# Designs tried in a protein design run: peptides against a protein of PDB entry 3T6J. Part 144

Target 1, 375 residues: chain A of PDB entry 3T6J
Amino acid sequence: PIVESYIGFIESYRDPFGSRGEFEGFVAVVNKAMSAKFERLVASAEQLLKELPWPPTFEKDKFLTPDFTSLDVLTFAGSGIPAGINIPNYDDLRQTEGFKNVSLGNVLAVAYATQREKLTFLEEDDKDLYILWKGPSFDVQVGLHELLGHGSGKLFVQDEKGAFNFDQETVINPETGEQIQSWYRSGETWDSKFSTIASSYEECRAESVGLYLCLHPQVLEIFGFEGADAEDVIYVNWLNMVRAGLLALEFYTPEAFNWRQAHMQARFVILRVLLEAGEGLVTITPTTGSDGRPDARVRLDRSKIRSVGKPALERFLRRLQVLKSTGDVAGGRALYEGYATVTDAPPECFLTLRDTVLLRKESRKLIVQPNTRLE
Target 2, 372 residues: chain A of PDB entry 3T6J as posed
Amino acid sequence: PIVESYIGFIESYRDPFGSRGEFEGFVAVVNKAMSAKFERLVASAEQLLKELPWPPTFEKDKFLTPDFTSLDVLTFAGSGIPAGINIPNYDDLRQTEGFKNVSLGNVLAVAYREKLTFLEEDDKDLYILWKGPSFDVQVGLHALLGHGSGKLFVQDEKGAFNFDQETVINPETGEQIQSWYRSGETWDSKFSTIASSYEECRAESVGLYLCLHPQVLEIFGFEGADAEDVIYVNWLNMVRAGLLALEFYTPEAFNWRQAHMQARFVILRVLLEAGEGLVTITPTTGSDGRPDARVRLDRSKIRSVGKPALERFLRRLQVLKSTGDVAGGRALYEGYATVTDAPPECFLTLRDTVLLRKESRKLIVQPNTRLE

## One batch from the design tools (peptide; made by RFdiffusion4, then SolubleMPNN)

Design b2_p17_5_s1 (from b2_p17_5, 10 letters changed)
Fold by OpenDDE base, seed 5:
Structure b2_p17_5_s1 (fold): chain B 375 residues (1-375), chain A 17 residues (1-17)
Amino acid sequence: as target 1 above (375 residues)
Amino acid sequence: AITEPTREVPLDTEVRF
């Protein structure tokens, strides 16, 4: 087998300021079969990057072909095991030197197991479809999230010599129609500038890229889905995201007005964006469970994903990227914290829904590291 | 990175290397 190792002070999710890495390490074996689909995605990455909703001037100047591998983890040391990883976490290095993506395949495989009777917050007619396509749709999401999410976008920089990595005279901000008014100075990084929102904001951008690009026929083809199956994978991917946005409320602490998990905060933000789009795209309905206690149902109108959801996500995703590229912390914080705010305001009453989410919380999932044996 | 959003207890999964 091909063995890969990963070690260092890498992920900053536990730093309130988003900068200091937690020590993390793993040893894994390459899954060649599962890596093949990600290799196909990499082969299409340059083309797919052009489908993202920002001008080429806000994308990397030169495409650098990244590595993408599916790994089966043998040992993992850290506070939390992810499903996918993009490294390094330094945007400047990603832009100039490239990056590596990994999917933790056996982590994903464990996550795919779902018991229908325990599946919360979905309509009954969606449960079987969700169970069937959750795994495959999440493979798509992981690939897009890492490769084209974290792997996309340009930071506007003025270096220590005063030179810009963009043409100040010709590059136009697509949101304002004006020339670029802000950028990163020498020594400033994404994390140093955006600080407390940096991790969650970036995860939100990456998740949004996944939802947005999964609508592209070529993406589904790369993963081997066609016709009705492709449409079902798209539907379940979006459904999983809006459900995750509701589940995210578990990780909000009302008394401290803070979030305890960056990815779940990101998913809540996406839910808010899609709810704001209106037109019956997403509906969250408080209900009463069979036990007589509070419950809820999330409904996603499949027919409105492209007509309502995509345009809403496009606008939001473009704003995320523009604010990131320009180092506009004030604008970025205002946008992101606005969508990340949890109140009990009607019609959603999110604080009330949080009580329902907590009431319906399932037992904590435990992942046990494997042993190996010769056959 | 990306994490799985659900906390459902999974069934046993076999992985071959």
Scores: peptide ipSAE 0.262, ipTM 0.691, DockQ to the pose 0.062
Fold by OpenDDE base, seed 1:
Structure b2_p17_5_s1 (fold): chain B 375 residues (1-375), chain A 17 residues (1-17)
Amino acid sequence: as target 1 above (375 residues)
Amino acid sequence: AITEPTREVPLDTEVRF
């Protein structure tokens, strides 16, 4: 077997300033069969990057082919086990030296453990479809999130000698129509500038890339989905995201006005973006459960994903990238914190929904059982 | 990184050499 491992101060999700990495490590075995899908995704990455909703001037000048491997984790030491990883987390290194992506395949397999009778917040008509396609759709999401999410975009930089990595006279900000007015100075990083929102903002960008690009037929083909199956995978991926946005409320602390999990905050933001798009794309309906206690249902209109959802996400994702590239912390914070705000304002009444989410939450269990044998 | 929003995370991994 091929064994991979890493160890070090890697993920900064537990640092309020997004800068200090938590010490973690894993030992895993390469899953060759699952790696083949991600290899095909890598082979298409340069072309797929062009499908992202920003000008080439906001993308890396030179594409660097990354490594992407599916891993079955034997041991993982850290505060949580991710489904996918993109390293290093330094944008400058990602842009100049490249990066590695991994999918933790047996973590993704957890998606198959969902029991229909315990599945919350979905319409009955969606439950079987959701259970069937949650795993496959999340494979797609992980691949896109890591490779084309975290692996995309350019930071505009002025180096220590005063030279720019972009043409100040010709590069236009697609949001303003003007020349570039802000950038990263020497020594400034994504984390140092965006600080408290850096991790969640970047996860939101990566998740948005996943939703946006999963609509591309080539992506679904790479993962082996065609026709009705491809459409179901798309639907369930989007449905999973909007459901996750509701579930995210568990990780919000109203008394402190803060979020305790970066990815869940990101998913809530995406939910807010898609709700703002309107036109019946997403509906959250408070209900009463069979136990007589509060419940809720999330509905996603499949027919409106491309017509309503995609344009909304396109605009939002472009804004995220432009603000990131230009180092516009004020604009980025205003945008992101606006969508990350949780109130009890109608029609959503998110604080009330949070009570429902908390009422329906399951107990957290983490069980890792590696078994190895020689044959 | 990406995380699965799950409350129960069973990881049974059988590795055959």
Scores: peptide ipSAE 0.273, ipTM 0.702, DockQ to the pose 0.088
Fold by OpenDDE base, seed 4:
Structure b2_p17_5_s1 (fold): chain B 375 residues (1-375), chain A 17 residues (1-17)
Amino acid sequence: as target 1 above (375 residues)
Amino acid sequence: AITEPTREVPLDTEVRF
């Protein structure tokens, strides 16, 4: 078998300031059969990067072909097992040296076993479709999230010698129409500047890339979906995200006004963006469960994903990238924290919904590390 | 990195190598 491993201080999700990495490591075996989809995605990456809603000047100067491999995890030591990984996490290294992506295939496989009777917050009419396509749609999301989410964008930098990695005279901020007015100085990093929002903000950007690009026919084709199946995969991917945004409320602590999980905060932000888009795209309806206790239903109007959802996400995603590239912490924080704020304001009444989410909460599951044997 | 947003199912999956 082909064995891959890594160890070190890698992920900073558990640092409130986004700076200190948690020591983790894994040992995994390459799953060649499952890597094929991701290899095809890599082959299309350079073209797909151009589909992202920012000008080339905000993208990496040189496309560096990344690795993307499906891995079956044998041992994972850390606070949580991801479904996908993009490393290194340093944006400067990503843009100058390259990066590697992995999909943790056996982790993804675990996620596919959904029990219909336990599936919360969906309309009955969506449950079977969700169960059918949750796995495949999440494969798409993971691939896009890692490769084209974390693997995209450029930081504008002035080095210690005063040189810029962009042309100050010609590069235009697409949001303002003006020349670039801010950048990262020597010694400044994404995490050092954006601090408390850095991890979640980046996850939000990556998740948004996934939703945005999953609408592209080429992506669905790469993953082997055509016709009605492709549309169902898109629908379920978006539905999964908006549902996740509701579920995210579990990880919000009202008393401390903080989030305990970066990805879930990101998903809540995306939910807020899509709710803001209006036009009946997303609806969250409080209901009464069969047990007589509070429940809720998330509805996504499939017919409005492209017409309403995509434009809203496009604008939001562009703003995320522009603010990231320019090191505009004030603007970035204002944008992100605005969407990440949880109140009980109508019509959503998110704090009330949180009570419902907590009431319907499932027990956290344990993942058991596998063994291998020679036969 | 990305994590599964919903851990709804018992994590007993057979992986074939």
Scores: peptide ipSAE 0.324, ipTM 0.694, DockQ to the pose 0.072; fails the geometry check
Fold by OpenDDE base, seed 2:
Structure b2_p17_5_s1 (fold): chain B 375 residues (1-375), chain A 17 residues (1-17)
Amino acid sequence: as target 1 above (375 residues)
Amino acid sequence: AITEPTREVPLDTEVRF
């Protein structure tokens, strides 16, 4: 078998300032069959990058072909096991040297398992479809999130010699219509500038890329989905995201006004964006469970994903990228913290919904390391 | 990195290698 491993101070999610890495490591075996899908995605990456909702001037100057491999994890040491990884976690290196992506396939396989009777916050008519397509749709999401999410966008930089990596006279900010007025100076990084919101903001950008690009037929074709199956994969991917936005409330601490998980905060932000889009795209309805206690249902209108959801996500995703590229911390913080704010304001009453989420929370699962055998 | 948004995994679920 082909064995891959990594070890070191890699992920900074547990650093409040997003800078210091947690010590992490894994050993994994390449899944050749699943890797083939991601290789096809890599082959289309340069073209798919052009589908993202920002000008080429806000994208990498030169496409650098990355690696993408599906891995079956044998052992993982860290605070949490991801479903996918994009490394290095330095935007400058991603731009100039390239990057590698991995999907942790057997971790995803575990995540695909859902007991229908325990599946919370979905309508009954969505449960079977969700169970069927959760896994496949999340494979798509992981691929897009890593390769075209974390792997996309340009940081505007002025180096130590005063040279810019963009033409100051010709590059226009698509949000303002003006020339670029801010950038990263020598020694400034994404994490150093955006600090407390950096990790969650970047995860939100990457998740948004996944939702946005999963609408593209070429993406679904790469993963082997066509016709009605492709549409169901899209629907379940979006449904999973809006449901995750509700589940995210578990990771909010009202007393401290903070989030304890970057990805879940990001998913809550996306939920807020899609709720703001209105027009019946997303509905969260408080209900009463069979036990007589509070419950809730999330509904996503499939027919409005492209007409309502996509344009809303496009505008939001473009703003995320422009603010990131220009190092506009004030604008970025205002945007992101605005959507990340949790109150009990109607109609959503998110703090009340949080109580419902906590009430319906399942026991924490244990991840068991697998063994290998010769056959 | 991306993490799984749910924790609805049975303990006796078969896992691929």
Scores: peptide ipSAE 0.312, ipTM 0.682, DockQ to the pose 0.060

Design b2_p17_5_s2 (from b2_p17_5, 11 letters changed)
Fold by OpenDDE base, seed 5:
Structure b2_p17_5_s2 (fold): chain B 375 residues (1-375), chain A 17 residues (1-17)
Amino acid sequence: as target 1 above (375 residues)
Amino acid sequence: VLTEPTREVPLDTEVRF
């Protein structure tokens, strides 16, 4: 077997300021079969990057082909086991030296185990499709999230010598129509500037890239889906995201006005974006469960994903990237915190929905790390 | 990094070499 490992102060999710890494380490074995799918995605990455909703001037100047490997984790030391990893977590190094993507395949496999009777907040008609396609759709999402999410976009930088990595005279901000007015100075990083929102904001950008690009037929083809299957995978991927946005409320602490999980905050933000799009794309309906207690249903109109959802996500994703590239912390914080606010305002009444989410909360899944044997 | 919060349900995972 091919063994991979990583160790160090890598992820900063436990730092309130998003800068200090938590000590983590894993040992894993390469899953060759699953890695082959991601290799095909890597082969198309340069082309797919052009489909992202920002000008080439906001994308990396030179595409650096990354590694992408599916791993079965044997041991993981840390506060939580991720489904996917993109490293290093330094955007400057990602742009100049490259990066590596990892999917933790056996972690994903565990996440796929869903009992129909325990599946909350979905319409009955969607449950079977969700169960069938959750796994495959999640593979697509993870691949796009890591490779083309975290692996995309350019930071505008002025180096220690005063040189810019962009043409100040010709590069135009697509949101304002003006020249670039802000950038990262020498020593400034994504995390140092965006601080408390950096992790969640970046996860939101990566998740949005996944949803946006999963609509591309080439992506589905790479993963082996065509025709009706491809459409179902797309539908379930988007459905999973909007459901996750509702589930995310568990990780909001109203008393402190804060989020306890960066990815879940990101998913809630995406839900808010798609709700704002309106036109019946996403509907959250409070209901009464069979037990007579509060429940809820999330409905996604699949016929409106491309016509309503995609344009809304496109605009939002472009704004995320432009604000990131320009180091516009004020603008970025205003945008992101605006969508991340949780109130009890109608029609959604998110604080009330949070009570429902907590009421319907399932027991925590424990991931038990495996032993090995020779057969 | 992409993660999902987990709840108290033990899950068996097979790792193939």
Scores: peptide ipSAE 0.046, ipTM 0.727, DockQ to the pose 0.082; fails the geometry check
Fold by OpenDDE base, seed 3:
Structure b2_p17_5_s2 (fold): chain B 375 residues (1-375), chain A 17 residues (1-17)
Amino acid sequence: as target 1 above (375 residues)
Amino acid sequence: VLTEPTREVPLDTEVRF
């Protein structure tokens, strides 16, 4: 088998300004069987990019075929182990040089091993389906998140010589109907401009791409799902996201008005977007558990995913991309922080729900060195 | 990068050459 590794200052999630990398490294072994699915996704990537809800002028000028591999991690040294990776983290390099994607397959497998008795915040009629399809749906989500999430979109740039990478006269902002009025100047980056929200905002964009594109039949076919199975995978993927948005409240600190985990903040934002869509798409109901303590249930109406959820997510995702492309920090911050704000306002009463989430919090989870054997 | 809270379980890896 092929052994892959990297080491260095790579991820910046621990930097409040999203710029300074944490020193990390991993050693992993290629899973050839799982990599084959991602190779098929790569083969369709150029076409799938066209399905994203922004004009081609807001997409990368030239498709660069990336590498995508499923890895079984042997050792990961860092503050946390990811489920997937897209590198490099520099948008300019992603646009001009390309990128590499990895799915940490055995990490995903661990996340899948949920005991029914410990599964919180789901309706009983959803639990078995969730357990059955969480793993496969998460594979789909990770693939889309890395390849077509982080791997999509264009930054409008004026270089040090004053040249633009877009036609100022013809490119129109689809949200305003006007010409492009802002861009990245020489030396400005995504992280330097969007600073404290950069990491979470980008994760939110990538997660939204996953939810949006998982509705595409070609995606499910690539992963080997058809008919009722494909619909169940879609449902569980969306259900997992809205559940994760509730679980995310664990990572919010009310006293500091801050989030401690970028991906969980992103998932909360998506939950808020889907709740705002209304029409019974998502319902969070406070309940009393069998132990007499507060509990909650999240319900997703699968029949409304395409009719209500998709349009809401489409509009939101387009706004995220347009604001990112144009370097509109004020607009981006207003949008994102608006959805990321946690209050106790009805009907959701998120601060109260946070108390419930904390009450139902599982014991601290540890990922340990795996057992290995040679065959 | 994408992360999700994982459960406390040992990982097993089969390496085939």
Scores: peptide ipSAE 0.044, ipTM 0.620, DockQ to the pose 0.071
Fold by OpenDDE base, seed 1:
Structure b2_p17_5_s2 (fold): chain B 375 residues (1-375), chain A 17 residues (1-17)
Amino acid sequence: as target 1 above (375 residues)
Amino acid sequence: VLTEPTREVPLDTEVRF
């Protein structure tokens, strides 16, 4: 078997300022079959990066081919087990030295083990499709999220000598139509500037990249999906995201006006973006369960993903990237915190929905150490 | 990093040589 491991101060999700990593480590075995799909994704990455909704001037000057491997985790030491990893977390190193991506395949498999009767917040006619394609859609999402999400974009920097890594006279901000007016100074980083929103904002950008690029036929082909299957994978990926945005309310603390999980906050933001798009794309309907207690249903109109969802996500994702590249903390915070705000305002009534989410909450799932056998 | 709430499922890993 091919064994991989890492160890160190890696993820900063537990730091309120998004800067200090917690000590983490894993030992895993390479899944060759799934790794081959990610290798094909890597081979297409340079071209796929051009499909992202920002000018080449906001992308890395040189593409650095990363490693991407699917791993079956034997042991994981940390506060939580991720589904995917992109390291290092330092943007400067990602841009100049490269990075590695991993998908924790067996962690994803655990997430797929949902009984139909326990699957909450979906329409009955979506449940079977969701169960069938949740796994495959997650593989696609993780691959895109890590490789083309975290692995994309350029930070505009002025170095210690006063030199810029972009042409100040010719580079135009696509949102304003003006020249670049802000950048990172020497010693400033993504985490240091965006601080309390840095982790969640970046996860939101990466998740948005996944949703946006999963619409590309080449991506689905890489993962082995064509025709109706590809469309179902797309639908379930988007459906899972909007459902996750509702589930995310569990991780919001109204009394403190804070989020306790960066990825869930990100997913809620995406839900808000897609709800704002309107036109019947996403609908959340409060209902009454068979037990007579509150319930809810999320509906995604498949026919509106490309016509309504994609343009909304495109605009949002571009804004995220432009604000990130230019180090515009004020603009970035205003945008992100606006979508991350949880109120009880109609029609969504998110605080009321939160009560429903908590009521329908499943028992905490514990990941148990796997058994390994030699064949 | 992508994280999902995980349920208690034994992760069986088969290592084929």
Scores: peptide ipSAE 0.055, ipTM 0.679, DockQ to the pose 0.075; fails the geometry check
Fold by OpenDDE base, seed 4:
Structure b2_p17_5_s2 (fold): chain B 375 residues (1-375), chain A 17 residues (1-17)
Amino acid sequence: as target 1 above (375 residues)
Amino acid sequence: VLTEPTREVPLDTEVRF
């Protein structure tokens, strides 16, 4: 078998300031069959990057073909087992040296197991569809999230010699119409500048890329979906995200005004963006469960994903990237924390919904290390 | 991408050599 491993101080999700890596390591075996889809995605990556809602000047100067492999994890040492990984985490290295993507296939497989009777917050009419397509849609999302999410965008940098990695005279900020007014100085990094929001912000950007690009027919074709199946995968991917945004409230601590999980915070932000888009795209309705206790239902109007959702996400995603590229911490923080704020303000009443989420909380997953067998 | 809370299911990966 082809064995892959990594070890070191890699992910900074557990650092409130986003800078200190947690010691992590895994040993995995390459799943050749499952890697084929991701190889096709890599083959289309350069073209798909152009579909992202920012000018080429905000994208990497040179496309560096990344590795993308599906891995079956044998052992994972860390505080949490991801579904996908993009490394290195340093943006400067990503844009100058390249990066590697992995999908943890057997982790994803575990995530796909859902019991209908335990599936919360969905309309009954959506449950079967959700169960059917959750796995495939998540494969799409993970692939896009890692490769084209984390693997996209450029940081504007002035090096120690005073040289810029962008043309100050010609590069225009698409949000302002003006020349670039801020950048990263020598020694400044994404994490050092954006600090407390860096990890979650980046996850939000990556998740948004996934939602945005999954609408592209070529993406669905790469993953083997066409026609009605492709539309269902899109729908379930978006539905999963908005549901995740509601579930995310579990990881918010009102008393401390903080989030305990970067990805969940990101998903809540996306939910807020899509709710803000209005027009009946997303609806969260408090209900009463069969047990007489509070419940809720998330509804996504599939007919409005492209007409309402995509434009909203496009604008938001562009803003995320522009603020990231220019090192505009003030603007980035204002934007992100605005959407990440949890209040009990109508109509959503998120703090009240949080109580419902906690009441309906599912048991935490226990992942056990797999066995390998030689056939 | 971190996995969402999943059921207590052991990772069972059959690797065919």
Scores: peptide ipSAE 0.059, ipTM 0.718, DockQ to the pose 0.082; fails the geometry check

